# Peptides against a protein of PDB entry 4U39, part 162

Target 1, 302 residues: chain A of PDB entry 4U39
Amino acid sequence: SIKVIGVGGGGNNAVNRMIENEVQGVEYIAVNTDAQALNLSKAEVKMQIGAKLTRGLGAGANPEVGKKAAEESKEQIEEALKGADMVFVTAGMGGGTGTGAAPVIAQIAKDLGALTVGVVTRPFTFEGRKRQLQAAGGISAMKEAVDTLIVIPNDRILEIVDKNTPMLEAFREADNVLRQGVQGISDLIATPGLINLDFADVKTIMSNKGSALMGIGIATGENRAAEAAKKAISSPLLEAAIDGAQGVLMNITGGTNLSLYEVQEAADIVASASDQDVNMIFGSVINENLKDEIVVTVIATG

## One batch from the design tools (peptide; made by RFdiffusion4, then SolubleMPNN)

Design b2_p24_8_s4 (from b2_p24_8, 12 letters changed)
Fold by OpenDDE base, seed 2:
Structure b2_p24_8_s4 (fold): chain B 302 residues (1-302), chain A 24 residues (1-24)
Amino acid sequence: as target 1 above (302 residues)
Amino acid sequence: MELAENHVVVYKDGKEVKRYYAQP
């Protein structure tokens, strides 16, 4: 089974966005120290952590409180994660609960033998230096606790959205990018009849790889596959070129009109931009909601 | 819930080594 755990406010917003977009083949768990925020989760499983420590009032933007809250609730987290083959841990770094609890939850997942993938954001620079410093500590702790850590730099999201995008919409876009990171991987595995085989190949690429980079490209029109692939490999979310990656996961998602030719064209572009010795897995996914759009997600590991 | 049709191809050393098709 695949479990997605949203940790704290940002992680739970991402999980809500995944549920709203009907991401298939995953179980959702919302984790928070704030009981009121947790009640707003759309996840089937809701877990309040650190009830004794925080009294449900949240972590007060202190990562040490988030950490202790997860430690207090370790047994319950273990039970909720039991039997997972893969665990996604999603959080917005820089806050109290997400920054402190996500590494603890990730370590619990890893200790249970699940392929553990972190999908986290760095805070925007405008959120201030304190959040950036807290996020750096949380990211470092996540790196030790996961098999692969996808880090999304929120400041780079500002390069892919309209310049006039309101601050609230920038946060929503961060939640959407977190969704795309999880969905881009989960869709490769969650297809009926392919799960066990695809999971083994994904596990080979993602197991003990440390940090990963993600690129996204969206396009429409006659050359949409090629354009989406080119946008993905040149994405502002890629803090480095993919040519040094040891592994590449590629998801090509389109509507019912997605052709095998378009899939191959996109894959060839990404392969040509990658190292010759790269281990690349690509999948094509049909999403009827995309109509004429193609979305290419590239995850570079190693 | 309509399961997305998924085709997966695995490349190793720049070569296709596996191709999987979602069966309905």
Scores: peptide ipSAE 0.007, ipTM 0.266, DockQ to the pose 0.431
Fold by OpenDDE base, seed 5:
Structure b2_p24_8_s4 (fold): chain B 302 residues (1-302), chain A 24 residues (1-24)
Amino acid sequence: as target 1 above (302 residues)
Amino acid sequence: MELAENHVVVYKDGKEVKRYYAQP
């Protein structure tokens, strides 16, 4: 089974966005120290952590409180994660609960033998230096606790959105990118396509790889597959070129008109941009909601 | 969802499924 655990406010928002977008084949868990925020979760399973420590009032932007809250609730987290083959831990780094609790939860998942993937954001620079420093500490702790850590730099989201995008919409886009990171992987396992991957394929690319980069490309028209692939490998979300990656996981998602030719064309572009010795696997997903769009998601590991 | 002062409460489908007492 695949479990997605959203940790703290940002993680819970991302999980809500996944549920709203009907991401299939996953179980959702929302974790928070803030009971009011947790009440707004759409997740089937909701866990208030650190009830003794925080009294449900949240972590006060202190990562140590988030950490202790997860440690206090270890047994409950273990029970909630038990039997998962794969666990996505999603959080916004820089806050109290997400930054502190997500690494603890990730370690619990890993210790249970799940393929543990972190999908986290760095705060925007405008959120201030304190949040950036807290996020750096949380990311470091996550890297030790996961098999693969996808870090989304929120500042790079500003390069893919309109310059006039309101601050609130920039945060919503961060939640959407977190969704895309989880869905881009989970759909390869859970959703049949033209080319199916199994869990073993994904595990080969993601097991004990440490930091990963994600690129996303979307296109329409006659050359949509090629354009989407080119956009994915040149995505602002990629802090480095994919040519240095040891492993590449590629998702090619399209509507019912997605052809095997388009899948192959996209895969060839990504392969040509990758190292010759790269372990590249690709899957295809059919999403009827995309109509004429193709979405290419690239996860570069190693 | 009640603020659990001294307990971790697990909810499933909006229902309380488990309550853990804070061990001392």
Scores: peptide ipSAE 0.047, ipTM 0.604, DockQ to the pose 0.013
Fold by OpenDDE base, seed 4:
Order: structure tokens, then sequence, then C-alpha cells
Structure b2_p24_8_s4 (fold): chain B 302 residues (1-302), chain A 24 residues (1-24)
């Protein structure tokens, strides 16, 4: 089974976005120290942590409170994670609950023997130096606690949105990029396509790989597969070139009109941009909500 | 959702399914 755990405000907003986009084949768990915020979660399973520490009033933007809250609730987190083959831990780094609790939850998942993937954001520079420093500590702790850590630099999201985008919409786009990171992997396992991957394939490429980068490309029209692939490998979300990666996981998602030729064309472009010795796997997904669009997601590990 | 002061509450489908008291 695949479980997605949203931790704190940002992680729970991302989980809500996943549910709203009907991401299939995963179980959703919302974790928070704030009971009022947790009540707004659409997740099937909701867990309040650190009730003694916080009285359900949240972590006060303190990562140490978030950490202690997860430690206090360790046994309950273990119970909620039992039987998972794969666990996604999603959070916005820089806050209290997400920054402190996500590494603890990830370590619990890893200790249970699940393939543990972190999908987290770095805060925007405008959120201030304190959030950046807290996020750096949380990311460092996540690296030790996961098999693969996908880090989304929120400042790079500003390069893909309109300059006049309101702050609230920039945060919504960060939630959407978190969704794309989880869905880009989970769909390869849970959703039938033209080329299916099994869990063993994904485990081979993601186990004990440390930090990863994600690129996304979307295109329409006659050359949509090639354009989407080129956009993915040149994505602003890729802080480094893909040619330095030891492993590449690729998802080619299209509508019912997605052809095997388009899948091969996209895969060939990504392979040509990668190192010759790269371990690359690719899968395809059919999403009926994509009419004429192709979405290429690339995850570069190592 | 009721604020828990000294316990962990697990909800499923909007219903409480399990309650754990926080250890001292």
Amino acid sequence: as target 1 above (302 residues)
Amino acid sequence: MELAENHVVVYKDGKEVKRYYAQP
C-alpha cells in the first residue's frame, strides 16, 4: 500500500490539493498540532499530535515543538503507518509542525521498512531569514530520515508563475508542485498506463538515494511529447542539470489519445540529456482529465 | 473537531476511531 502523510499546514494543504485532483491508489493521512487546521483536512485519516505540548493550538512556529509533538505520538504514528510499502512525507519547511515533525515521521516510516520519500518545500525568500534557517535544519534532518528527499525551492516557482501572482496564489502553486511530485511517482505504481512500472522498479531507483530534484513540463499540440520533455529537463525547479544524476525516474502522463510513439519520443529526449551510465526508468499514465495535454515529470536522484 | 489537551485522537471519515492518552 501507498500512504501520503501531510505534516503541518503546508503538508495538509498539499494533501487537500491531491484529494481535490482525485489522485488514486493512495491512503491520505493528515498530521497536525493545530486541531482547528486539522479539522479542515479532507484526508480520510486525521491525527492530532503533541496534544499535551500544544493543547491543539499549534507549534507556535517552533520546530522543536513540532519534533517533540511527533515523538510524543510515536506509537500512534507507527500504528497508522504499519503495512505501508511506500510512504510519502510531504511538508512545507520553515514552520513549526512540518519542519519538526516530518523528519520524525519519516524515520518512523523508514524503520518500519517502507520506501520513504520526502516531498518538501523550501520557503520563499520573502518569508524571512528565520524560516529559511528553520527549513535548512528540517531538510538536513529529512535527508537522514528518508530514502529519497525531493526538495522544491519555492523561489523557483516564482519563475514559472506570472509576476503579478498574488502571494496566496504563489502558496497554492507550491501546494500544486508538491502534488505533482507525489502524483508523478504514485501514479506509476497505482494507475495503469501504456508502460507500467512495478513497486520493485521504483524501489530500485529511489532506495537510499538521498537528495533529489524534480522537473515538470506540460505541452499541447503535435509535438507535445517532445516539448513537454524539453520543458521538464530545463525546468526552473531543477537546481542542477540532469546530466549529473545517477538515477532518473520519468513519468509521461497524457489523455486517452497518448501514443506509444509519444512516450518513446519523450523518453529518448530525457535519456539523451542524462549521463550515459544513468539508471533511468520510465512509465506512462493515462489521465482522462488531460484532454490534449502531456505532462512529463522527471525526478533526478544522486 | 474537539481540542485535545492531553491525548492523541485519530479520526477516520470524520469520526473518532481511536483515542490515546498522552503519557506523562
Scores: peptide ipSAE 0.048, ipTM 0.603, DockQ to the pose 0.013
Fold by OpenDDE base, seed 3:
Formats: C-alpha cells, sequence, structure tokens
Structure b2_p24_8_s4 (fold): chain B 302 residues (1-302), chain A 24 residues (1-24)
C-alpha cells in the first residue's frame, strides 16, 4: 500500500490538494499539532500529535516543539504507517510542526521498512531568514531519515508564475507542486497507463538516493510530448542540470489519446539530456481529466 | 485538577475509530 502523510500546515494543504485532484491508489494521513487546522483536513485519517505538549494550539513556529510532538506520538504514528510499502512524507519546511515532525515521521516509516520519500518545500525568501534557517535544519534532518528527498525551492515557483501573482496564490502553487511531486510517482504504481511500472522498479531508482530534484512540463498540440519533455528538463524547479543525475524517474501522463509514439518521443528527449550511464525508468499514465494536455514529470536523483 | 488524559484520537471519515491512552 501507498500512504501519503501530510505534516503541519503546508503538508496538510498539499494533501487537501491531492484529494481535490482525485489522486488515486493512496491512503491519506493528516498530521498536525494544531487541532483546529487538523479539523479542516480532507484526509480520511487525522492525527493530532503532541496533545500534551501543545494542548492542540500548534508548535508556535518552533521546530523543536514539532519534533517533540512527533516523538510523543511515535506509537500512534507507527500504527498508522504499519503495512505501507511506500510512504510519502510531505511538508512545508521553515514552520514548527512540518520542520520538526516530518523527519521523525520519515524515520518511523523507514524503520518500518517502507520506501520513504520526502516531498518538501523550501520557504520563499520573502518569508524571512528565520524560516530559511529552520528549513535548512529540517531538510538536513529529512535527508538522513528518507530514501529520497525531493526538495522544491519555492523561489523558483516565482519564475513560473506571473510577477503580479498574489502571495496567497504563490502558496497555492507551492501546494500544487507538492501534489504534482507525489502524484507523479504514485500514479506510476497505482494508476494504469500504456507503460506500467511495478513497485520494484520505483524502489530501485529511489532507495537510498538522498536528495532529488523535480522538473515538470505541460504542453498541448501536435508536438505536445516533445514540448512537455523539453519543459520538464529545463524546468526552473531543477536547481541543477539533469545531466548530473545518477537516476531519473519519468512520468508521461496524458489523456485517452496519448500514443506510444508520444511516450517514446518524450522518453528519448529526457534520455538525450541525461548522462549516458544514467539509470532511467519511465512510465506512462492515462488521466481522463487531461484533454489534449501531456504532463511530463522528471525526478532526478543523485 | 483533572490530569488532561494524554490520548491520541484517530479519526476516519470524521468519526473516532481509535483512542490511544498514554500508559501511566
Amino acid sequence: as target 1 above (302 residues)
Amino acid sequence: MELAENHVVVYKDGKEVKRYYAQP
């Protein structure tokens, strides 16, 4: 089974966005120290952590409170994660609960023998130096606790959106990018396509790989596969060129009109941009909600 | 002074499905 655990405010917003987009084949768990925020979660499973420590009032932007809250609730987290083959831990780094609790939850998942994937955001520079420093500490702790850590630099989202985009919409886009990172992997396993991957294939690429980067490309029209692939490998979300990656996981998602030719064309473009010795795995997914769009998601590991 | 019972409550579909009590 695949479990997605959203940790703190940003992680829970991402989980809500996944549920709203009908991401299939996953169990959703919402974790928070704030009981009021947790009540707004759409997840089937809701866990309040650190009830003794916080009294349900949240972590006060303190990562040490988030950490202790997860440690207090360790046994309950273990029970909620039991029997998962794969666990996604999603959070916004820089806050209290997400930054402190996500590494503890990730370690619990890993100790249970699940393939543990972190999908986290770095805060925007405008959120201030304190959040950036807290995020750096949380990311370092996550890296030790996961098999693969996908880090989304929120400042790079500002390169994709209009300059006049309101701050609230920039946060909403960060939640959407977290959704795309989880869905781009989970769909390869859980959703039928033209080329299905098994869990063993994904495990080979993602086990003990450390930090990863994600690129996304979306296109329409006659050359949509090639354009989506080119956009994915040149995505602002890729802080480094894909040619330095030791492993590449690629998802090619389209509507019912997705052809094997388009899948191969997209795969060839990503392969040509990658190192010759790269371990590349690609899958295709059919999403009936996509009309004429192709979405290419690339995860570069190593 | 009612010792706030140290419990974690698991909800499924908006209903309490399990309550864990911290062992004394």
Scores: peptide ipSAE 0.046, ipTM 0.596, DockQ to the pose 0.011

## One batch from the design tools (peptide; made by RFdiffusion4, then SolubleMPNN)

Design b2_p25_1_s1 (from b2_p25_1, 13 letters changed)
Fold by OpenDDE base, seed 5:
Structure b2_p25_1_s1 (fold): chain B 302 residues (1-302), chain A 25 residues (1-25)
Amino acid sequence: as target 1 above (302 residues)
Amino acid sequence: LVRTVKVYEFENEKRKITVTVTTVT
């Protein structure tokens, strides 16, 4: 089974976005220290952590409170994650609960023998230096606790969206990018496509790889596969070029008209941008909602 | 579970790319 655990406010917003987009084949768990915020989750499983410590009043933007809250609730987290083959831990780094609890939850998942993937955001620069510093500490702790950690730099979202995009929409786009990161992997395993990967293939690329970068490209038209692939490998979300990556996981998602030729064309472009010795695994997914769009998601590991 | 392995070879100006596609049905 695949489980997605949203941790804190940002993680739970991302989980809500995943549920709203009907991401298939995954179980959703919402975790928070704030009981009121947790009640707004759409997840089937809702877990309040640190009830004794916080009394449901949240972590007060303190990562140490988030950490201790997860430690207090360890047995409950273990039971919720039990039997998962793969666990996605999603959070907005820089807050109290997400920053502190996500590494603890990730470690619990890893100790249970699940392939543990972190999908987290760095805060926007405008959220202030304190959040950036807290996020850096949380990301460091996540790297030790996961098999692969995808870090989304929120500031790079500002390069994808219009400069006049309201702050609230920029946060919604961050939630959407978190969704795309989870879905881009989960669909390769859980959703039938033209090219299905087994869970062993994904494990080969993602097990004990540390930090990963994600690129996304979307295109339409006759050259949509090539354009989407080019956009993915040049994505602002990639803090570095993929040419140094030891492993690449690629998802090519299209509508019912997605051709094997388009899949090959996209795969060739990504492979050509990667190291010669790269272990590249790719899958294709059919999403009827995309119609004429192709979405290429690239996850570079190593 | 039938594993179908398809190997695709692409040649570009820089290198030969071998893509192994494993389909599990």
Scores: peptide ipSAE 0.021, ipTM 0.520, DockQ to the pose 0.070; fails the geometry check
Fold by OpenDDE base, seed 1:
Structure b2_p25_1_s1 (fold): chain B 302 residues (1-302), chain A 25 residues (1-25)
Amino acid sequence: as target 1 above (302 residues)
Amino acid sequence: LVRTVKVYEFENEKRKITVTVTTVT
């Protein structure tokens, strides 16, 4: 089974966005220290952590409270994650609960023998230096606790969105990018496509790889596959070129009109941009909600 | 259940890529 655990406010917003986009084949768990925020989760499983420590009032933007809250609730987290083959831990780093609890939850998942993937955001620079420093500590702790850690630099989202984009929309886009990171992997396993991957293939690419970067490309028209692939490998979310990656996981998602030729064309472009010795795997997914669009997601590990 | 395996090979400037598609009908 695949479980997605959203940790704290940002993680739970991402999980809500995943549920709203009908991401299939995954079980959703919402974790928070704030009981009121947790009640707004769309996840089937809702877990309040640190009930004794916080009394449901949240972590007060303190990562140590988030950490202790997860430690207090370790047994409940273990029970909720039990039997998962893969666990996605999603969080917005820089806050109290997400920053502190996500590494603890990730370690629990890893200790249970699940392939543990972190999908986390760095805060925007405008959220202030304190959040950046807290996020750096949380990311460091996540890197030790996961098999692969996808880090989304929120500041790079501002390069994709219009200059006049309201701050609230930038956060929604961050939630959407978190969704894309989880869905881009989970769909390769859970959703039949033109090219299916098994869990063993994904495990080979993602096990004990440390940090990863994600690129996304979307295009329409006759050359949509090539354009989407080019956009993915040149994505502002890729802080480094994919040519230095030890592993590449690629998802090519299209509508019912997605052709094997388009999949091949997109895969060829990404492979051409990658190192010769890179372990590249790619899958294709059919999403009926994508009419004429192709979405290429590239995850570079190493 | 019919298992069909199709192997596609393509070559780019850097490597030869083999794609194996297994269809079960």
Scores: peptide ipSAE 0.016, ipTM 0.445, DockQ to the pose 0.044; fails the geometry check
Fold by OpenDDE base, seed 3:
Structure b2_p25_1_s1 (fold): chain B 302 residues (1-302), chain A 25 residues (1-25)
Amino acid sequence: as target 1 above (302 residues)
Amino acid sequence: LVRTVKVYEFENEKRKITVTVTTVT
């Protein structure tokens, strides 16, 4: 089974966005120290952590409180994660709960023998230096606790969105990018497509790879596959070129009209941009909601 | 249940990619 755990406010918002987008074949768990915020989760499983420590009042933007809250609730987290083959831990780094609890939850998942993937955001620079420093500590702790850590630099989202985009919409886009990171992997395993990957293939690419970067490209029209692939490999979310990655995981998602030729074109572009010695795997997914769109997701590991 | 296996080979300047598609009907 595949489980997605949203940790804290940003993680829970991402999980809500996944549920709203009908991401298939995954079980959702919402984790928070704030009981009121947790009640707004759409997840089937809602877990309040650190109930004794926080009394449901949240972590007060303190990562140490988030950490201790997850430690207090270790047995409940273990029970919720039991039997998962793969666990996604999603969080916004820089806050109290997400930053502190996500590494603890990730370690619990890994200790249970699940392939553990972190999908996390760095805070925007405008959120201030304190959040950036807290996020750096949380990301460091996540790297030790996961098999692969996808880090989304929120400041790069500002390069994708309009300059007049309200701050609230920039956060919604961060939640959407978190969704795309989880869905881009989970769909390869859980959603029928033209080319499905087995869990063993994904495990080979993602096990003990450390940090990863994600690129996303979306296009329509006659050259949509090639354009989506080019956008993915040149995505602002890729802080580094995919050239020099040790592994590449590619998802090519389209509507019912997705052709094998389009899959080939997209895969060829990404392979051509990758190092010759890169272990590249790709899958294709059919999503009827995309109509004429193709979405290419590239995850570069190593 | 009939399983049809199609193997597609793609070659670019850097590598040869083999894709195996198994359709179950």
Scores: peptide ipSAE 0.017, ipTM 0.422, DockQ to the pose 0.043
Fold by OpenDDE base, seed 2:
Structure b2_p25_1_s1 (fold): chain B 302 residues (1-302), chain A 25 residues (1-25)
Amino acid sequence: as target 1 above (302 residues)
Amino acid sequence: LVRTVKVYEFENEKRKITVTVTTVT
């Protein structure tokens, strides 16, 4: 089974966005220290952590409170994650609960023998230096606790969106990018497509790889596959070029009109941008909601 | 559910790429 665990406010917003976009074949778990925020989750499983420590009032933007809250609730987290083959831990780094609890939850998942993938955001620069420093500590702790850690730099989202985009919409786009990171992997396993990967293939690419970068490209029209692939490998979300990656996981998602030629063209572009010795795997997913769009997701590991 | 696995091999200037297509009908 695949489980997606949203940790704290940002992680829970991302999980809500995943549920709203009907991401299939995954179980959703919402974790928070704030009981009121947790009630707004759409997840089937809702877990309040650190009930004794925080009394449901949240972590007060303190990562140490988030950490201790997850440690207090370790047995409950273990029970909720038990039997998962794969666990996605999603969080917004820089806050209290997400930053502190996500590494603890990830370690619990890994200790249970699940393939543990972190999908986390760095805070926007405008959120201030304190959040950036807290996020750096949380990301470092996540890197030790996961098999693969996808880090989304929120400041790079501002390069994809209009300059006039309201701050609230920039946060919604961060939630959407978190969704795309989870869905880009989960669909390869859980969603029947033109090219299905088995869990063993994904495990080979993602096990003990440390930090990963994600690129996303979306395009329409006659050259949509090539354009989507080019956008993915040149994505602002890629803090480095994919040519240094030891592994590449590629998802090519399209509508029912997605051709094998388009899949091949997109895969060839990504392969041509990658190192010769890269272990590349790719899947193709059919999503009837995309109609004429192609979405290429590239995850570079190593 | 019939799983059909097709393996495609294509070569570019840099490498040989193997594509495994699993169709589930």
Scores: peptide ipSAE 0.016, ipTM 0.442, DockQ to the pose 0.078

Design b2_p25_1_s2 (from b2_p25_1, 13 letters changed)
Fold by OpenDDE base, seed 3:
Structure b2_p25_1_s2 (fold): chain B 302 residues (1-302), chain A 25 residues (1-25)
Amino acid sequence: as target 1 above (302 residues)
Amino acid sequence: VTRTVKVYEYEDEKRKITVTVTTVT
């Protein structure tokens, strides 16, 4: 089974976006120290952590409170994660709960023997230096606790969105990018009847790889596959070129008109931009909601 | 909802590529 754990406000918002987009083949768990915020989660499993420590009032933007809250609730987290083959831990770094609890939850998942993938955001620079410093500490702790850590630099989202994009919309886009990171991987595995084979290949690429980068490309029109692939490998979300990555995960998602030729064309572009010795796996998903759009997600590991 | 899965395996001298095509209708 694949489990997605949203940790704290940003993680729970991302999980809500996943549920709203009908990401299939995954179980959703919402974790928070704030009981009121947790009640707004759409996840099937809602877990309040640190109930004794915080009394449901949240972590007060303190990562140490988030950490202790997860430690207090360790047994409940273990029970919720039991039997997972893969665990996604998603959080917005820089806050109290997400920054402190996500590494603890990730370590619990890893200790249970799950392939543990972190999908986290760095805060926007405008959120202030304190959040950036807290996020750096949380990211460092996540790197030690996961098999692969996808780090999304929120400041790079500002390069993708319109300059006039309201701050609230920039946060929604960050939640959407978190969704795309989880979905881009989960869709490769969650295919009925192929879970074990695809999971073994994904596990080979993602096990003990440390930091990963994600690129996303969306395009329409006659050359949509090639354009989406080119946008993915040149995505502002990629803080470095995919050249030199030891592993590449690629998801090609399109409508019912997605052709095998388009899939191959996109894969060839990504492979040509990758190292010659890269271990590349790719899947394609048909999503009727995309109509004429193709979405290419590239995750570079190693 | 009918899910059709097609798996294509491509092996070149340097790469093993597995393409899983999931069609959801």
Scores: peptide ipSAE 0.008, ipTM 0.357, DockQ to the pose 0.110; fails the geometry check
Fold by OpenDDE base, seed 4:
Structure b2_p25_1_s2 (fold): chain B 302 residues (1-302), chain A 25 residues (1-25)
Amino acid sequence: as target 1 above (302 residues)
Amino acid sequence: VTRTVKVYEYEDEKRKITVTVTTVT
């Protein structure tokens, strides 16, 4: 089974966005120290952590409170994650609950033997220096607790969106990028009868790889596959080129008119931009809602 | 929403390629 655990406000907003976009084949778990915020989650499983410590009033933007809250609720987290083959831990770094609890939850998942993938955001620069420093500590702790850590720098999202985009929409786009990171991997894992083959290949690429980079490309029209692939490998979300990556996961999502030629063309572009000895896995997804759009997601590991 | 998954394995002289085709309708 695949479990997606949203931790704190940002992680739970991302999980809500995943549910709203009908990301299938995953179990959703919402974790928070704030009981009122947790009630707004669309996840089937809702877990309040640190009930004794926080009394459901949240972590007060203190990562140490978030950490202690997860430690208080360790047994409940273990029970909720038990039997997962793969666990995605998603959070917005820089806050109290997400920054402090996400590394503890990730370590619990890893200790249970799940392939543990972190998908987290760095705060925007405008959220202030304190949040950036807290996020850096949380990201360092996440890197030790996961098999692969995807870090999304929110400031790079501002390069993808219109300059006039309201602050609230910039946060929604951060939630959408978190969704794309989780979905880009989860869609590579087949239904229960074929999971072991696909999951073994994903596990080989993602196990103990540390930090990963994600690129996204979207295009329409006659050359949409090639354009989407080129946008993905040159994405502002990539802090470095993918040419040094030891592993690449690629997802090509299109409408019902997606051709095998377009899939091959996109895969060849990404492979040509990757290391010669790269282990590459790619998936193709047909989503009727995309119509003429192609979305290419690239995750580079190593 | 119907999800159909097909897995194709291709081996060329240089690499093994796994193609997972997920159809969401």
Scores: peptide ipSAE 0.016, ipTM 0.398, DockQ to the pose 0.099
Fold by OpenDDE base, seed 5:
Structure b2_p25_1_s2 (fold): chain B 302 residues (1-302), chain A 25 residues (1-25)
Amino acid sequence: as target 1 above (302 residues)
Amino acid sequence: VTRTVKVYEYEDEKRKITVTVTTVT
């Protein structure tokens, strides 16, 4: 089974966005120290952590409180994650609950033998230096606790949105990028409970790889596959070029008119931009809602 | 939901590429 656990406010917003976009084949778990915020989650499983420590009032933007809250609730987290083949841990770094609890939850998932993938955001620079420093500590702790850590630099979202984009919309876009990171991988994996070659290949690329980079490209029209692939490998979300990446996960999602030729064309572009000895997994997904749009998600590991 | 998996190996003078294609319909 695949489980997605949203940790704290940002992680739970991302999980809500995943549910709203009907990301299938995953179980959703919402975790928070704030009971009121947790009640707004759309996840089937809602877990309040640190009930004794915080009394449901949240972590007060303190990562140490978030950490202790997850430690207090360890047994409940273990039970919720039990039997997962893969666990996505999603959080907005820089806050209290997400920053502190996400590494603890990730470690629990890893100790249970799940392929553990972190999908987290760095805060925007405008959120202040304190959040950036807290995020750096949380990211470091996540890197030790996961098999693969995808870090989304929120400041790079400002390069792909209109200059006049309201702050609230920039946060919504961050939630959407987190969704795309989870969905881009989850769509490559078989139905929960089937251990097949696909999951073994994903494990080969993602197990103990540490940091990963994600690029996204969207295009329409006759050359949409090539354009989407080129946009993905040159995405502002990539903190570095993928030319040194030995492992690549690619998702190409299109409408019912997505052709095998388009899938191959996109794969060839991504492979050509990767390491000389690249192991690439790519999935083709049909989403009727995309019509003429193609979305390419690239996750580079190594 | 139908899944089709194909594995392709490409090797040239410059690079070795392993491609796993998972199609979900």
Scores: peptide ipSAE 0.021, ipTM 0.393, DockQ to the pose 0.110
Fold by OpenDDE base, seed 1:
Structure b2_p25_1_s2 (fold): chain B 302 residues (1-302), chain A 25 residues (1-25)
Amino acid sequence: as target 1 above (302 residues)
Amino acid sequence: VTRTVKVYEYEDEKRKITVTVTTVT
């Protein structure tokens, strides 16, 4: 089984976005210290952590409270994660609950023997230096607790969106990028496509790889596969070129008209951009909601 | 349902690329 655990406000917003986009083949768990915020989750499983510590009032933007809350609720987290083959831990770093609890939850998942993937955001620079510093500490702790950690630099989202994009929309886009990171992997396992991967293939690329970068490309038209692939490998979300990656996981998602030729064309472009010894796996997914669009997701590990 | 795994290896002066493709039929 694949479980997605959203931790704190940002993680729960991402999980809600995943549910709204009907990400299939995964079980959703919402974790929060704030009981009121947790009630707004669309997840089937809702877990309040640190009930004794916080009394449901949240972590007060303190990562140590988030950490202690997860430690208090360790047994409940273990029970909720038990039997998972893969666990996605998603959080917005820089807050109290997400920053503190996500590493603890990730470690619990890893200790249970699940392939543990972190998909987290760095805060926007405008959220202030304190959040950036807290996020850095949380990311460091996550890196030790996961098999692979995908870090989304929120500031790079501002390069993709219009200059006049409201702050609220930038946060929604961050939630969407978190969704894309989880879905880009989970669909390769859970959703039949033109080219399928199994859990063992994904485990080979993601097990004990440390930090990863994600690129996304979307295109339409006759050359949509090539264009989407080129956009993915040049994505602003990639803090570095994929040529240094030891492993690449690629998802090519299209509508019912997605061809094997388009999948191959996209894969060849991404492979050609890998200038070092790389283990590349790629899969394809059919999403009926993508009419004429192709979405290429590239995850570079190593 | 037949699962076929194909491994492609590409090597040039700069890189060695291993591509694993799994087909389910």
Scores: peptide ipSAE 0.028, ipTM 0.480, DockQ to the pose 0.076

